# Peptides against a protein of PDB entry 5TUV, part 82

Target 1, 107 residues: chain A of PDB entry 5TUV
Amino acid sequence: KEVIDRLRYLKAEIEDLELKERELDQQKLWLQQSIKNVMDDSINNRFSYVTHEDICNCFNGDTLLAIQAPSGTQLEVPIPEMGQNGQKKYQINLKSHSGPIHVLLIN
Target 2, 107 residues: chain B of PDB entry 5TUV
Amino acid sequence: AQECQNLEVERQRRLERIKQKQSQLQELILQQIAFKNLVQRNRHAEQQASRPPPPNSVIHLPFIIVNTSKKTVIDCSISNDKFEYLFNFDNTFEIHDDIEVLKRMGM

## One batch from the design tools (peptide; made by RFdiffusion4, then SolubleMPNN)

Design b2_p16_6_s3 (from b2_p16_6, 8 letters changed)
Fold by OpenDDE base, seed 2:
Structure b2_p16_6_s3 (fold): chain B 107 residues (1-107), chain C 107 residues (1-107), chain A 16 residues (1-16)
Amino acid sequence: as target 1 above (107 residues)
Amino acid sequence: as target 2 above (107 residues)
Amino acid sequence: HSYTPSNQPLSLTLSY
């Protein structure tokens, strides 16, 4: 019967898709580890930086803050709400637990 | 049949997940390429200059960029140990990770 | 990835 054949086909295809999905998951994990290894390499680490010019060229005419914070730092941006003075409150909260946060102003 | 319909829905769901995972994998590949290009650029530049850049002239990865208008007033409160930062803006801003910056740089 | 303040709050734990 056509319906039975369709069911069998769909089940087989789903099994193939499951295999493909698992393959992609493993590839992602592998690539993530590869990226980490590349970035942690001493030579690569030495040259893993951008210049102020690089940043300024990406954001012409804007004021820029460069934030360097330890892993695990919490970053929070609350919903902009109207303040007591009638001005919307745009805010960033940073909380580190493992080390100091470093901020650079670029204008 | 209802069973066929259920399996077709599941099949489509899996196909979409696979597509998304393929896209994410491609992004990771591009990230790695961008990083390698950055390292190569900087290495070449330092070779040409015969010296490293001044320590305070560069931003080492990882970092986050906050972008706001040049007219935006920024207030910052910092804890004594620099573990906590509170930024107040009188206007909206954008937050960008270093990956996006590298993309904007054309890496 | 980019983020702008909106009707949704942002809460991230930075992981490098």
Scores: peptide ipSAE 0.451, ipTM 0.894, DockQ to the pose 0.750
Fold by OpenDDE base, seed 1:
Structure b2_p16_6_s3 (fold): chain B 107 residues (1-107), chain C 107 residues (1-107), chain A 16 residues (1-16)
Amino acid sequence: as target 1 above (107 residues)
Amino acid sequence: as target 2 above (107 residues)
Amino acid sequence: HSYTPSNQPLSLTLSY
């Protein structure tokens, strides 16, 4: 009797959780679309930038590279391996298929 | 009963997924707010200056930032069409997306 | 999100 009651309770709760999860999924989709719409707006797009100062303030004292690449660009960072000279090689590989990549050095 | 145990495991799994989805939604909301704040800031700044910023003084979204020590030596190989970039560093680095930058900016 | 080189390689497709 107790087991049967527990089973019934759990099944009902899981059903409620399924509804909640579907609600969250829907909210995510709508929010993602909203963000896209906001970012694609012509006026917002015009003002969607940061300054060199903004970046420098975030990374005080560092050498900074700003990379602007087309959507679909492949970015790869291999595991640092020992080079022929006995030093670790840290590497970034970028490959675009739809347009040129733009890189800025920020001081 | 085994069936009760199975349902309890499923219930817990669903609860965790819901929690994760809620967190993801919150992150998206924050991203949207940060972007809107950025746009508002830039609009106000340009109004005050009565001109847009110089083209090479700003970084338009989307972008990524690579930061490394000021002592790090960076070598770059670029294809003729600028579709491929190979960066070599003699030390470690960090990669950050524009969302992370906006967070650090306090947007 | 941020990333530092580690014992795991990073492979991303930039999608905006």
Scores: peptide ipSAE 0.438, ipTM 0.895, DockQ to the pose 0.747
Fold by OpenDDE base, seed 4:
Structure b2_p16_6_s3 (fold): chain B 107 residues (1-107), chain C 107 residues (1-107), chain A 16 residues (1-16)
Amino acid sequence: as target 1 above (107 residues)
Amino acid sequence: as target 2 above (107 residues)
Amino acid sequence: HSYTPSNQPLSLTLSY
């Protein structure tokens, strides 16, 4: 029957898709490691920076904070709540466990 | 048949996952390219200037950017060890990772 | 990626 043939086709296709998905998973893992290696290279690390001008050009007219924190730092933004004066509370909480946090004001 | 329908649903689900993974992989590729372009730009710029940029004029990766209106009032409380930061804003803000910044820079 | 305050809280671990 056509149904049987369709079933066979679908099963074969799903098997091929499983192989494709595993291939993509491996490629992702490889690329993530590649990116890490490139960023950890001493020469690349020396030149891994942006300028104040770069940042200002991306966010023209805004007040800008640049935050440099150690890996593992927790960043939390609670749901805005009304303050005592009716003002909404917009907040950022940062907690590091391995070192100090550095904050720069960009103008 | 019901089995055909079930397999077709499964096939479609897998196709969507594969599509998502392909998109994520492409993003990683773009991230690596952007980083390499950044490094190349900075190396070239320093070669032309025959000196590195002033230390306080650049922001080394990794970092995050907080942008808000120039009218926003920002209060910051810092722990003694600088491991904990509390930012209070009287208006909304945006948070961007360095990858987003590189994208905006056209890297 | 970017984020703005919304009706859901944000909790991230900065991993580089």
Scores: peptide ipSAE 0.451, ipTM 0.895, DockQ to the pose 0.762
Fold by OpenDDE base, seed 5:
Structure b2_p16_6_s3 (fold): chain B 107 residues (1-107), chain C 107 residues (1-107), chain A 16 residues (1-16)
Amino acid sequence: as target 1 above (107 residues)
Amino acid sequence: as target 2 above (107 residues)
Amino acid sequence: HSYTPSNQPLSLTLSY
């Protein structure tokens, strides 16, 4: 009896959790769409920028690359491996399929 | 008994997923707030200056930032159509999305 | 989100 009751209880709880999870999923989708709509607004889009100073202030003294790439661009960072000269290779690979990639060097 | 244990594991798994999703929602909310604050800041700044910023002084969203030491040597290979970029670094780097940058900006 | 090179490769699709 106790096992059966426990099973029933657990199943009921899981069902409630499923409902909660679905609710969260819907909220996520809604919020994502809301963000997209806000960003796509003509007025907001006009002011959707940061300055070079903004970026520099976030990364004091660093060399900075600002990358603007089309949606769908693939960004890959392989595991650093030893090169032929014994130096680790740190790489970034970018591949766009829909347009050119724009890179700005900020120093 | 084994079924009870299985359901308990499932319950815990769902609870963790729900927690993660709640955190993700909070992050999205913060993203939207940050974006709105950015737009408001820029609008105000342009109003005060009575002019938009110079075109080459700003980075329009979306973008990503790569930061590395000022001593890091960066080599870049670019395809003719600029669809493909290969960056080689002689040291480690960090990659940040625009959302992270906005956070660092205090938006 | 931020990323540093590690023992795990990174593969992302930039979606805007």
Scores: peptide ipSAE 0.455, ipTM 0.896, DockQ to the pose 0.772

Design b2_p16_6_s4 (from b2_p16_6, 8 letters changed)
Fold by OpenDDE base, seed 5:
Structure b2_p16_6_s4 (fold): chain B 107 residues (1-107), chain C 107 residues (1-107), chain A 16 residues (1-16)
Amino acid sequence: as target 1 above (107 residues)
Amino acid sequence: as target 2 above (107 residues)
Amino acid sequence: HTIKPSDQPISYTLSK
């Protein structure tokens, strides 16, 4: 009897949690769309940039590459592997589908 | 009894997912706020300067920042369609998205 | 998010 009651209780709680999770999922989608809309606004888009100074202030003493690419550009970082010369190689793969990729050397 | 235990595990799993999703939502909210602050900053700056920044002095969103040692050798290969980029590094690197940069900027 | 080369391949989509 106690086990049955516990089962019923747990099932009911899980159902409530499912509803909560779905609510959060919807909120996420809505917020993501909201962000997209804000960024796509013509005025906001005009001012959606950072400066070289901004970047330099965030990082110190490194070689900095700024890579501007269209939304949806895919970035891949494979597992580092040994090259043919025995040197470990590190790679970044970028694939854009909607426009050019722009690379700037900051430092 | 075993079923109760299974449901309790499931309940806990869902609770953790909900917690994670709540955190993700908060992050998205912060992203939107940061973006709006960025736009406001830039609008104000351009108003004060009475001019837009030079085209090559800014990095438009979305972007990523790659930072690596000054000693790192970087090679870049570009596809024929210029939509695919392969960066080769002889040493490790870090990639930071625009969201993180905005955070570091205090937006 | 900060991405570093690791023991697992990493995939990331800009602005998504």
Scores: peptide ipSAE 0.420, ipTM 0.897, DockQ to the pose 0.846
Fold by OpenDDE base, seed 4:
Structure b2_p16_6_s4 (fold): chain B 107 residues (1-107), chain C 107 residues (1-107), chain A 16 residues (1-16)
Amino acid sequence: as target 1 above (107 residues)
Amino acid sequence: as target 2 above (107 residues)
Amino acid sequence: HTIKPSDQPISYTLSK
């Protein structure tokens, strides 16, 4: 029957898709490691920066803070809550594990 | 017939996952390219200037950019362990990672 | 990626 043939086709296709998905997973892992290696290279690290001009060209009109921190630094943005003075509080929590955090006012 | 329908649903689910993974992989590729282009740009610029940029004029990766209104009051507190930073805002803000900045820069 | 305060807590790790 056509149904049997369709079932066979679908099963074979799903098997091929499983292989494709595993291939993509491996490629992602490889590329992530490649990016890490490139960024950890001493020469690349020396030149891994942007300028104030770069930032100003990307954003307009508001106050801009640049926060530089070590790789692996954790950032938390809690749900805004009402303060004791009726002011809604907005927060950014940063946790560094390996080095200092630097804050720069861009504009 | 029901089995065919089940397999077709499964096939479609897998196709969507694969599509998502392909997109994520492409983003990683673009990130690596952007980083390499950034490094190349900076190396060339420093060669032309025959000196590195002033330390306070650049922002080293990784970083985030906080964008908020000019009217926003910002304060920063450092925890006792000196590894935790708390930023308080009296209004909302936007955070942009270095990856997004590099994209906006056209890297 | 852009992060904004929302109705859910947000977590992010730099370069990871």
Scores: peptide ipSAE 0.437, ipTM 0.899, DockQ to the pose 0.836
Fold by OpenDDE base, seed 3:
Structure b2_p16_6_s4 (fold): chain B 107 residues (1-107), chain C 107 residues (1-107), chain A 16 residues (1-16)
Amino acid sequence: as target 1 above (107 residues)
Amino acid sequence: as target 2 above (107 residues)
Amino acid sequence: HTIKPSDQPISYTLSK
């Protein structure tokens, strides 16, 4: 009896959780669309940038590369492998399908 | 009893997913706010300066920041159309997306 | 998000 009651309770709760999860999924979709609309606005797009100073204020002591690319650009970081000289090779692969990639040395 | 245990595990899994989705939703909201603040800042700055910044002085979204040691040797191979980039590093690096940068900027 | 080379290959899409 206790087991049966527990089963019924758990099943009902899981059903409620499924509803909650679907609600959150819909909210996410709505918000993602909203963000897209804001970013795609011509005026917002014109002013959607940061300065070299902004970047320098965020990071210190390192060589900084800024890589600007179209939305949807693919970035791949493979597992580091040993090179022929015994040195590990660290790589970044970038592939854009919509436009050129721009690289800036910040410092 | 075993069925109860299975459902309890499932319930817990769903609760964790819901928690994660709630957090992700909050992050999206913050991203939108940060972007709007960035746009507002830049619009105001350009109005005060009565001119846009030089094209090569700013980094347009979307972008990533790569930081590595100043001693790191960086080699870059670029496709003819600049749609594909291959970076080689002789040491490790960090990549930060524009979302993280905006957070660090306090947007 | 911060990305570092790791024991797993990493794929990322810019503002998709």
Scores: peptide ipSAE 0.429, ipTM 0.898, DockQ to the pose 0.870
Fold by OpenDDE base, seed 2:
Structure b2_p16_6_s4 (fold): chain B 107 residues (1-107), chain C 107 residues (1-107), chain A 16 residues (1-16)
Amino acid sequence: as target 1 above (107 residues)
Amino acid sequence: as target 2 above (107 residues)
Amino acid sequence: HTIKPSDQPISYTLSK
């Protein structure tokens, strides 16, 4: 029957898709580890920076802060709320666990 | 049949997830390429200059860029834990990660 | 990725 054949086909395809999805998941994990290894390399780490000029070329017309922090630093941006003085609060919370945070004013 | 319809929905769901994962994988590949290009650029630049850049003239990865109006008042406070920072803004802002910056740089 | 204040709290981890 056509319906039975369609069911068999769909089940087989879904099984193949499951395999493909797992393959992609593993590839992602591998690539993430590869990126980490590349970035942690001493030579690469030495040259893993951008310049003020680089940043200025990417943005214009605004004040730019560069915040350098260790990998794993937690960033939180709460919902803007009214402050006690009636001023709307816009906040960035940073929590580092492995090193200092450095702030640079670009312009 | 209803069973066929259910499986077709499941198939489509899996296909979409796979497509998304493929896209994410491509982004990771591009990130790695961008980083390698950055390192290569900086190595070449320092070779040409015969010296490293001044310590405070560069922004080391990982970092974020905060973009806000020139009129925005920014206050920064550091908690007792020197690794915790609180930034207060009297206006809204945008945060861009280093990955996005590298993309904007054309790396 | 670009992050800006919104109607939802935002959490992000640098290079994780």
Scores: peptide ipSAE 0.433, ipTM 0.897, DockQ to the pose 0.846

Design b2_p16_7_s1 (from b2_p16_7, 5 letters changed)
Fold by OpenDDE base, seed 2:
Structure b2_p16_7_s1 (fold): chain B 107 residues (1-107), chain C 107 residues (1-107), chain A 16 residues (1-16)
Amino acid sequence: as target 1 above (107 residues)
Amino acid sequence: as target 2 above (107 residues)
Amino acid sequence: QLAKKYKLSYLGLIPL
């Protein structure tokens, strides 16, 4: 009886946990959509930027490139491989489908 | 007994997933708050300055920051429509998304 | 190492 009771208890709890997990999944989707809506708002979109100063305050000492691209832009970072000249190639490939990419050199 | 053990493992797995999902939701909430704070800051700043910042002085979301050594040589190839960018680096680099930047800004 | 692919979004970089 003890084992049977434990099994029943565990099964019931797992069922409850499954419901909770589904609830959280839905909340995540809702929140993700909410964020998109907030950012797509005309007023918010107008002011959705950072400054050079902001970036400089976040990073020190190195060359900083700011790359602004439309949502949905694909970013590829290939595995560094040796080039024909024996130099490792470190590369970033960007492909946008909805608009131009803009690059700023911060420092 | 073995079935109980199997269900205990499943229970624990589900509990951990739920915990992770709860954490992810909290992160999304914080992201939304950070964005709203950014917008508010920029609105206030532009009101005080009585003008918007120059177009090339700000980085609009979404964006990424590429951080590399001052010694790194960067080559960039751009498509005619500016929809495709190829960056070549002769050394390693780091990529940071706008979410991380907002965190570093304390938004 | 694996090639890294991402998608830019309002949610930051999303691994692909």
Scores: peptide ipSAE 0.570, ipTM 0.904, DockQ to the pose 0.782
Fold by OpenDDE base, seed 4:
Structure b2_p16_7_s1 (fold): chain B 107 residues (1-107), chain C 107 residues (1-107), chain A 16 residues (1-16)
Amino acid sequence: as target 1 above (107 residues)
Amino acid sequence: as target 2 above (107 residues)
Amino acid sequence: QLAKKYKLSYLGLIPL
């Protein structure tokens, strides 16, 4: 009796959880589209930037490169390998398909 | 008893997935809020200054920040079409996207 | 460390 009741309860709860999970999935999709729409808006796009000061306030004591690239740009960080000079190679590869990449040194 | 145990395991798995999805959704919400706050800040700043910032003084979204030691030597190779960039570092580096930067800015 | 690939998007860096 107790087992049967527990089974019923668990099954009902799992069903509710399935509904909740689907709801969250839909909300995620909606929100992602909303964010995209907001960012694609011409006015918002015009003001979608940070300043050098903003970056400097976020990071201290190091060399900072700011790389602005179009959406869709691919970034690859290969496994570091020993170079010809015995130095490990640390690399970043960027490939844009839709526009120029702009690099700024932030001090 | 075994069936109950199986369902309890499933319930727990679903609960964890839901928790993860809720967290992801919250992050998206915060991202949208941060972006809107950024836009609002910049609009207000430009209104007060009665002019846009100099072109090279700002970094437009989307962007990434590369953080490395001051001692790190950085070489950059650019393709002929300027769509491909190869950065070489003689030491380790960190990459941060614009979302993280906005978080650090308190947006 | 493993090789990492990302795509830059309106949602930041997305792992590929």
Scores: peptide ipSAE 0.610, ipTM 0.911, DockQ to the pose 0.764
Fold by OpenDDE base, seed 1:
Structure b2_p16_7_s1 (fold): chain B 107 residues (1-107), chain C 107 residues (1-107), chain A 16 residues (1-16)
Amino acid sequence: as target 1 above (107 residues)
Amino acid sequence: as target 2 above (107 residues)
Amino acid sequence: QLAKKYKLSYLGLIPL
């Protein structure tokens, strides 16, 4: 009797949780699309930038490279390996498919 | 009963997923708010200055910041169309995306 | 250590 009641309760709760999860999935999907739409808006796009000062205020005492690239650009950081000269190679590979990449030295 | 135990495990699994999805959704909302604040700030600043900033003084989204020691030697190879970049560092580096930068800026 | 691969997007760096 108690087991049957518990089973019914759990099944009902799981059904409710499934509905909630689907709701959240839908909300995430719509929000992601909304963000893209907002950022692609001509006016917002015009003002979607940070300054050198902004970056300098976020980081101190190091060399800073700012790399601007189109959405969808691929970034690869391979495992550091020993080069032919016995030095470790630290690399970043960038590949864009839709536009040029821009690099700025900040500090 | 074993069936009750199985359902309780499933229930807990779903609850944890829901919690994670709620957190992710909140982060997306905050990102959108940060972007809106950035745009508003820049619009106001340009209105006050009565001109846009110089092209090479700002970093357009999306972007990444590469942080490395001032002693690090950086070499860069660029394709003719600037669609492909290869960076070589003689030491370690850190990468930060624009979302993190906006957070650090307090947007 | 593992090789890291990302896609740049409006959602920041997305692991690939």
Scores: peptide ipSAE 0.548, ipTM 0.904, DockQ to the pose 0.761
Fold by OpenDDE base, seed 3:
Structure b2_p16_7_s1 (fold): chain B 107 residues (1-107), chain C 107 residues (1-107), chain A 16 residues (1-16)
Amino acid sequence: as target 1 above (107 residues)
Amino acid sequence: as target 2 above (107 residues)
Amino acid sequence: QLAKKYKLSYLGLIPL
């Protein structure tokens, strides 16, 4: 009796959780599309930038590379491997399909 | 019962996923707000200056920031069309996306 | 560690 009741309760709760999860998934999709629409707006796009000062204020005392690339650009960071000279290879691979990539050195 | 235990595990799994999704939704909202704040800031700044910033003085979204030691040697191979970049580092680096930068900026 | 792949987007870096 107790086990049966517990099973019924759990099954009902799981069903409710499934509904909740689906609701959240839909909300996520809506928000993602909203963000894209906002950022694709011509006026917003024109003003969608940060300055060198902004970046410098966020990071301290290191070499900073700012890499601007079109949306959809692929970024790959391979597993560090030993190079021919015995040095580990730390790499970043970038591939854009829709436009050029721009790199700025920030000091 | 074993069946109860199995459902308890499933229930807990779903609860955790829901919690994660709720957090992700909140982050998306904050991202959108941050972006709007950025745009507003820049629009106001340009209005006050009566001119846009120099093209190479700003980093447009989307972008990433690569942070590495000042001692790190960086080599870059670029395709002729600038659609492909290969960065080689002789030491470790950190990557930060524009979302994180906006957060650090307090947008 | 595994190789990491991402896509740049308006949503930041999206894991691939």
Scores: peptide ipSAE 0.601, ipTM 0.907, DockQ to the pose 0.800

